Peptides against a protein of PDB entry 6IDX. Designs and how they scored, part 199

Target 1, 380 residues: chain A of PDB entry 6IDX
Amino acid sequence: KELAKLSADVTFATEFINMDGIIVLTRLVESGTKLLSHYSEMLAFTLTAFLELMDHGIVSWDMVSITFIKQIAGYVSQPMVDVSILQRSLAILESMVLNSQSLYQKIAEEITVGQLISHLQVSNQEIQTYAIALINALFLKAPEDKRQDMANAFAQKHLRSIILNHVIRGNRPIKTEMAHQLYVLQVLTFNLLEERMMTKMDPNDQAQRDIIFELRRIAFDAESDPSNAPGSGTEKRKAMYTKDYKMLGFTNHINPAMDFTQTPPGMLALDNMLYLAKVHQDTYIRIVLENSSREDKHECPFGRSAIELTKMLCEILQVGELPNEGRNDYHPMFFTHDRAFEELFGICIQLLNKTWKEMRATAEDFNKVMQVVREQITRA

## One batch from the design tools (peptide; made by RFdiffusion4, then SolubleMPNN)

Design b2_p20_8_s4 (from b2_p20_8, 7 letters changed)
Fold by OpenDDE base, seed 3:
Structure b2_p20_8_s4 (fold): chain B 380 residues (1-380), chain A 20 residues (1-20)
Amino acid sequence: as target 1 above (380 residues)
Amino acid sequence: SFFERQNAKRRKLQEEAAKE
């Protein structure tokens, strides 16, 4: 206990480290020997002293053995661990991940996000904070190829549901540090959209063009019997598609793919449109057909609106921004659904369409409508 | 407190890790 307290002092820490004191502490953890009286208390203070000593930055985190890592990971995976040991073990794992890519690799093999879910289901907000902070550390240090796997793990209904029900909707006020860790987790999750936001559509990619064609099909051919083989009438077909793409509200009626070459929002806008068309088909068809039947210049251009709304949502949600140490603002709604961004888009596109009608807008009013919609979204 | 010291350090380390 006294060692743990004194280890916060840099002068004491320097002298203790010079006497190989950290090595003695690591060996105590590595031994795993439960034979000592007051083992749990002794271990908790040993882990505290170790972390406080390492926090001075005098010794590299890479000095820790694989046996030490396995012991610490073992304390986190054990269901009946002392709360003080668990807190210190989570803090040590977090610190190891944040300070060393080599330690990250070793820890990522020993601990899964699934094992950390159990530490979110507790009434101790400090344990919950350390568990989320460790998830955030694993996300931050994950190589690009594994970030999607972490995303998929977060997109697992279970982790989001547990955070929502046990952390956000818990019977206790959320402390500032928990709010910050939820913010960080949210930022890291939104940054997964950045790739798609910055991906330009290739107008020559047939698979991407087929998505635009599918949007047309869902809007206009949903009632037409698939039996009409695409007849060979090439010019009438091009003219027909140009009309359909105009009715869909694309800026480029001849080649709608060109509307998705702007980044942001790039392909992310097309992803949102396709999600709306497939998951909320009735809403999509209603919005498109209601505006496609208008020749009064009060038509809301769906395609243009969807692109600019996607861009606006990326700006509002600060997609691609790094986590800021001073921010604690998070959106609880993003923990309610696996595809919360696409669902938000689906709500906001309906709001945009409503606002357009209420304003009796024309194409010249587009920017004014978007500004009103921005204000509505940011106040909600 | 120990928790406050850890939180202060975490924020710095998270910011550094986000810039890598």
Scores: peptide ipSAE 0.486, ipTM 0.948, DockQ to the pose 0.893
Fold by OpenDDE base, seed 2:
Structure b2_p20_8_s4 (fold): chain B 380 residues (1-380), chain A 20 residues (1-20)
Amino acid sequence: as target 1 above (380 residues)
Amino acid sequence: SFFERQNAKRRKLQEEAAKE
């Protein structure tokens, strides 16, 4: 206990480290001594002293043995562990992950996000904070090839639901540190959209063009009597598609693929449009047809609006920005759905269409409508 | 507190890790 208290002092820490004190503490943990195992308080103080000493940055985290890592991971994986030991063990794992890529690799083999979910289902907010912080650390240190797997693990309905129900909607106020860790997790999740946001459409890629064609099909062929199957002539078909792409509100009516060559928002806008068309088909068709039937120049160009809205949402959500240590603002909405960005897009595109109608906007008012919509979204 | 000291260090380490 006294050692743990003194270990916070840099002068004491320096002297103790020079006396190989950290090595003694690590060996005590590694040995699983009956003394430490029987006295939870003594183990908790040992782990506290170890972490406080390591936190001075005098000793490299890479000095830690695999046996030590396994012991700490063992305390986190045990269903019945003292709260104080669990807190210190989570903190040590987090620190190991953040300070060493080598330790990250070893820890990622020993601990799964699934094991950390149990530590979110507790009344102790500090344990919950350490569990989310460890998830964030694992996410931050994950190689690029594994980041998507971590994202998919987060998109797992279970983790998201547990965070929503036990953390966000808990019967207690969210402390500043928990709010910050939720913010960090949100930022890391949004950064997965950056790849799609920066992906240019290839106008020559037939598979990507087929998605645009599918948007047309969903909007217009679902209502067209099968008798109006586009007649045999390739030219009539091209002219028909140009009309349809105009009605969809694309800027380039001849080749809508050109509208997705701008990055941001690139292919992310097309992903949002396709999601809306498939998941919220009635809403999509309504928005398109309400504007396609207008001859009064008050038509809202859906395609252009969807692209610019996607870009605006990326700007508002700061997609591609790094986590800021001073921020603690998170959106609970993003924990309600696995495709929360696309759902937000679906809400905002309806808001845009409504605002366009209310303003009696024309194509010349486009930027004014977008400004009003931005203000509406940022106030919500 | 122990928790507060850990939190203060975490934020810097997370920012550093995000830049890697």
Scores: peptide ipSAE 0.485, ipTM 0.947, DockQ to the pose 0.916
Fold by OpenDDE base, seed 5:
Structure b2_p20_8_s4 (fold): chain B 380 residues (1-380), chain A 20 residues (1-20)
Amino acid sequence: as target 1 above (380 residues)
Amino acid sequence: SFFERQNAKRRKLQEEAAKE
């Protein structure tokens, strides 16, 4: 207990480390001594002292053994572990992950996000904070190929639902640190959209062109009685498609693929449009047909609006920006759905369409409508 | 507190880790 308090002092830490004191503490943990297991308080103080000593940055985190890592991971994975031990163990794992790529690799083999989910289902907000912080650390230190797996783990309805129900909608105020960790997790999740946001459509990729064609099909062929005979020649089909792409509100009616060559938002806009068309088909068809049937120059160009809205949402959500240490602004809505960005797009495109109607906008008012919509989104 | 000391260090480490 006294050692744990003194370990926060840099002078004491320096002297204690010079006496190989930290090695003694690590060996005590590594030994899994029945003494430490029987005296949870003594183990908690040992772990506290270790972490406080390491926090001076005098000793490299790489000095820890695999046995030590396994013991700490074991305390996190064991049912009914003492709260104090669990908190210190989570904090140690987090610190190990953040300070060393080598330790990250070892820890990522010993613990899963699934094991950390159980520590979110508790009444202790500090434990919840350490659990999310460790998830964030694992996400931050994950190689690019594994970041998608971490994202998929976050996209697991279970983690998000637990965060929403047990953390965000808990019967207690969210502390600043928890808010920051939720913000970090959100930023890391949104950064996965960056690839799609920066992916240009290839106008020669038939699969990508088929998505645009599918948008047309969903909008116009779903209402058309089968009586539109297949017999109009290839040129009439191209001319028909050009008309349909104009009604869809693409800027390039001849080759809508060109509208997706600008990055941002690149292919992410097409992903949002396709999601809306497939998941919210009635909403999509309504928005398209309400504007395609207008001859009064007050038509809202869906295609252009979807692209610019996607870009705006990326700007508002700061997609591709690194997590800032000073920020604590998280959006609870992004924990409500697995496709939260696409769902937000679906809400915002309806808001845009409504705002366009209310303003009696024309194509010349497009930027003004977008500005009003931006203000509405940022105030919500 | 122990928690506050850990939190203060975490934020810097997270920012550093995000830049790697």
Scores: peptide ipSAE 0.482, ipTM 0.947, DockQ to the pose 0.907
Fold by OpenDDE base, seed 1:
Structure b2_p20_8_s4 (fold): chain B 380 residues (1-380), chain A 20 residues (1-20)
Amino acid sequence: as target 1 above (380 residues)
Amino acid sequence: SFFERQNAKRRKLQEEAAKE
């Protein structure tokens, strides 16, 4: 207990480290010896002292053994562990992950996000905070090829539902640190959209063109079998498609693929449009057909609106920006659905279409409508 | 508190880790 308190002092820490004191503490953890009276209390103070000593940055985190890592990971994975040991073990794992790529690799093999979920279902908000912070650390230190796997783990309905029900909708007010960790988790999740946001459509890629054809098919040919890939369409078919692309509200009626060559939002806009068309087909068809049947120049251009709305949502959500230490603003809505960005797009495109009608807008009013919609989204 | 010290360090380390 006294050691744990003194370990916060840099002068004491320096002297204790020079005496190989950290090595002694690590060996106590490695031994796993439960034979001592008050073992749990001693272990909690040992872990506190270890972390406070390491926090001075005098000793590299890479000094820890695999046995030490396994013991700490074991305390996090055990169902019946002392709360004080659990808190300190989570804090140590988080610190190991954040300070060392080599320790990240070892910890990522020993701990799954699934094991951390149990620590979110508790009433102790500090344990919940450490669990989310460790998830964030694992996400931050994951190599780019594994970030999508971490995203998929977050997209797991179970983790989202537990965060929503036990943290966000919990019986206790959210503390500033928990709000910050939820913000960080949200930013890291949105940054997975950056790749698609920065992907230009290749106008020569047939597979990407087929998505635009599918949007047309869903809007105008809902009973047509998708197997009728538009072969080398006769000039009459090309002229028909140009009309359809105009009715869909693309800027380039001849080659709508050109509308997706600008980044941002690139292919992310097309992904949102396709999601809306497949998952919310009735809403998509309604929006397109209501505007395609108008002859009064008050048509809301769906294609252009979808692209600019996707770009606006990326700006509002700060897609591709790094997490800021000072921010604690998170959107509970993003924990309600696995495809939360696409669902937000689906809500906002309906809002845009409504606002366009209410304003009696024309194509010249497009930017004014987008400004009003931006204000509506940012106030919600 | 111990928790507050850990939180202060975490935020800095998270920002550093996000820049890598």
Scores: peptide ipSAE 0.489, ipTM 0.948, DockQ to the pose 0.896

## One batch from the design tools (peptide; made by RFdiffusion4, then SolubleMPNN)

Design b2_p21_1_s1 (from b2_p21_1, 9 letters changed)
Fold by OpenDDE base, seed 2:
Structure b2_p21_1_s1 (fold): chain B 380 residues (1-380), chain A 21 residues (1-21)
Amino acid sequence: as target 1 above (380 residues)
Amino acid sequence: SFSERRMAKMRKLQEEVARER
């Protein structure tokens, strides 16, 4: 206990490390010797002293033995009675993951996100905070190829649901440290949208053009009597599609693909539009048709609005921002759905369409409508 | 508390690692 207290002092830590004291502590953990009186209390203080000593940065984390790593991982993967040992073990693993790529690789093989879910289902908020911090550490050290897999593991309905139900909707106030770790997890999740936000549409890519055509099909062919056999002339078809793309509110009616060449929001806007059209088809069709039937210059340009709204949402949510140690602002909504960004887009595009009608806006008022919508979104 | 000091160090280290990416 006194060693754990003194280990926070840099002068003591330097002298103790010079005496190979840290090696003695690691061997105590490695031995697993339950034969000592007050083993659990002794182990908790040993782990505390180890963490406080390592925090001075005098000893490299890569000096830690594989046996020590396995013992610490064992304390996290096994049901332990001692909360104090579990807290310190989670904190040690988080520090190992962050400080060493070699230790990250070893820990990522020994511990799954599924094992960490059990530590989120407890009433101890500190354990929950350390568990989320370890998830965040694994996310931060994951190579780019595995980052999407971790994202998919977070998008696994189970982790998200457990965080929502046991952390966010818990019968206790969220402490600042938990709020920070939820913020970090949210930032890391939003950074997955950055690739799509910065991806330019290729106007020559047929698969991407087929998505725009699918938006047109969902909006207009669902109501078209099948008796409108596609008129024989390729030119008449092109002219028909140009009219449809105008009714959809694209800026470039001839080649709507050009509207997605600007980054941000690039292809992310098209992803949002397609999600709305497929998942909320009735809402999509209603918004498009209500505006396509208007000849009074009060039509809301859906395509342009969807692009600019996607860009605005990326700005509001700070997509691509790095996690900041001073921030603790998280959005509980992003834990309610696996496609929470696209669902938010679907809510906001309805708000935009409503606001456009209420303002009796024209195309000249577009920026004013967008500013009003921004204020509405940021106040909700 | 020990936990508060530890969590503060964790926040800082997470930000440092994020910048190294």
Scores: peptide ipSAE 0.510, ipTM 0.948, DockQ to the pose 0.876
Fold by OpenDDE base, seed 4:
Structure b2_p21_1_s1 (fold): chain B 380 residues (1-380), chain A 21 residues (1-21)
Amino acid sequence: as target 1 above (380 residues)
Amino acid sequence: SFSERRMAKMRKLQEEVARER
């Protein structure tokens, strides 16, 4: 107890570390020796002292043994661990993950998101906060190739649902610390959109062009009897597609792929359009056809609107921003759906289309409509 | 409290690690 208190002092910590005191603490944890009276209390103070000593940055986190990591991970995995030990063990794991890539690799092998989920299903908000903090740490230290797997683990209906039901919708006020960790988790989730937001379409990529063609197909061929296979020459087909791309509201009617070469929002806008077209097909078709049949210059250009709306949503949600220690603002809506960004896009594109109609907008009013829509989204 | 101090350190370290990416 006294050691744990004194370990917060840098002078004491320096002297104690110089006496190999930290090695003694690590060996106490590694031994797992439950034979002592008051073992749990002693262990809680040992873990406190260890963490406070390591926080001085005098000793590298890489000094810890695999046995130490396994013992700490063991305390997190045990169903009936003292709350004080569990909290300190989660805090140590989070610190190990954040301070060392080598320790991250070892911990990522020993701890599953599934084990951390159990610590979200508790009445103790501090334990829940440490569990989310450790998830955030694992996400922060995940290599780029594994970030999508972490996203998929978050998108796994289970983790987000548990956070939503046991944390956000819990029968208690959310503390600032929990709100911050939820904010960080949200920022890290939105950062997965950054790659697509900054990816330019290659107008020569046939697979990407096929997606634009699929948008056209879904909008216009869904009602056309397959009997009108136009046997007419390649030129009439190109002219037909140019008309269809105009009706879709692309800026470049000849080559819509050019509309996706600007970053932001790059390919993320195309992903949103494709999601809308496939998942909310009736909504997509309605929006496109309502505007494609208009001859009154009051048509809402879907393609242009979808691109600019995607860009606007990225700006509102601050996609690509780094986690800030001072922020605690999170959107509970993003825990309600696995494709919450695309669903938000689908809601907002309908709002945009409605607002366009209400304003009796023309193409010249486009920026004014976007401003009104921004104000509507930011007030919601 | 210990938890408050720890959580404050965690916030700072998360931001530091995020900036190193």
Scores: peptide ipSAE 0.515, ipTM 0.949, DockQ to the pose 0.849
Fold by OpenDDE base, seed 5:
Structure b2_p21_1_s1 (fold): chain B 380 residues (1-380), chain A 21 residues (1-21)
Amino acid sequence: as target 1 above (380 residues)
Amino acid sequence: SFSERRMAKMRKLQEEVARER
């Protein structure tokens, strides 16, 4: 207890470290020997002292043994561990992950997000905060190939649902530290959209062109009985497609792929459009057909609107921004669905179409409609 | 508290690590 208190002092820490004091503390953890009287209390103070000593930055985190890592991971994975030990173990793991790529690799092998989920189901908000902080640390240190796995783990209905139900919708007020960790988790999740947001469509990629064709098919061929294939030549099909792409509201009616070459929002806009068309097909068809049948110049160009809305949502959500230590603002909605960005897009595109109708907008009013929609989204 | 001090350090370190990416 006194050691744990004194370990916060830099002068004491320096002297204690020079006496190999950290090595002694690590060996106490590594031994795992429950034979000592008051073992749990002693261990809690040992872990406190270790963490406070390491926080001085005098000793590299890489000094810790694999046995130490396994013991700390063991305290996080074992049921019915003392709350004080669990909190310190989560904090130590988070620090190890953040301070060392080598330790990250070892910890990522020993600890699953599934094990951390169990610590979100508790009533102790500090444990929940440390568990989310460790998830954020693992996400922050994950190599690019593993970031998608972490995203998929977050998109795993379980983590998101538990955060929503046990943290956000909990019977307790969310403390500032929890709000910050939820903010960080959200920022890290949005940063996965950055790649797609900055990916230009390749007009020569047939697979990407087939997605645009699928958008056309879903909008216009869903009502056509397959029996009326007019055998009219390839040129009439191209002219038909140009008309269909105009009705879809693309800026480039001849080659809609060109509308997705601008970054941001690049391919992310196409992903949102395809998601809407497949998951919310009735909504998509309704939006497209309501505007495609208008000859009154009050047509809402779906393709252009979808692209500019995707860009606007990226700006509002600050996609690609780094987590800031001073921020604690998070959107609970992003914990409600696995594809929360695409679902938000689906809500906002309906809002845009409604606002366009209410304003009796023309193509000249496009920027005004987008500004009104921005204000509506940012006030919600 | 120990927890408050620790969480404040975590926030700083997370931002630092994020900037190094």
Scores: peptide ipSAE 0.510, ipTM 0.948, DockQ to the pose 0.869
Fold by OpenDDE base, seed 1:
Structure b2_p21_1_s1 (fold): chain B 380 residues (1-380), chain A 21 residues (1-21)
Amino acid sequence: as target 1 above (380 residues)
Amino acid sequence: SFSERRMAKMRKLQEEVARER
């Protein structure tokens, strides 16, 4: 206990480290010997002292043995560990992950996000905070090829549901530190949208063009009996599609793919449109057909609006920005659905369409409508 | 508290690591 307290002092820490004191602490953890009276209390103070000593930055985290890592990981994975040991073990693992890529690799082999879910189901908000912080650390240190796996793990209905029900909707007020870790998790999740946001459409990619064609099909052919195979004339089909792409509100009616070559929002806008068309088909068809039937110059251009709205949402949500230590603003809605960004887009595109009608807007008012919609979204 | 100090250090280190990425 006194060692743990003194280890916070830099002068003591320096002298203790110079006497190989940290090596003695690591060996004590590595031994796993439960033979001592008050083992749990002694271990909790040992882990505290170790963490406080390492926090001075005098000793490299790479000095830690695999045996030590396995012992600490063992305290996190075992169901009957003292709360004080668990809390310190989570904090040590988080520090190890953040300070060393080598330790990250070793820890990522020993601990899965699934094992951390049990620590989110507890009433202790500090344990929950350390568990989310460790998830965030693993996400931060994950190589690019593994970031999508971490995202998919977060998007797993189970982890998301546990965070929503046991953390966000818990019987206790969310403390600032938990709010910050939820913010960080959200930022890291939004950064996965950055790839799609910065991906330009290739106008020559047939698969991407087929998505635009599918948007047209869902809007205009969903009511047409499949027996009316549009006649064999390739030219009549192209001319028909140009009209349909105009009715969809694309800026480039001849080649809508060109509207997705600007980044941001690139392909992310097309992903949102396709999601809306497939998941909220009635809403999509209603928005498109309501504006396509107008001859009064008050038609809301869906395609253009969807692109600019996607860009605006990326700006509002700060997609691609780094997590800031001073922020704690998280959006609970992003824990309610696996595709919460696309669902937000679906809500906001309806708001945009409504606002356009209320303003009796024309194409000249487009930027004014977008500004009003921005203000509505940022105030909600 | 110890926990508050630790969590404050954690926030800072997360931001530092994010900038190095």
Scores: peptide ipSAE 0.512, ipTM 0.948, DockQ to the pose 0.868

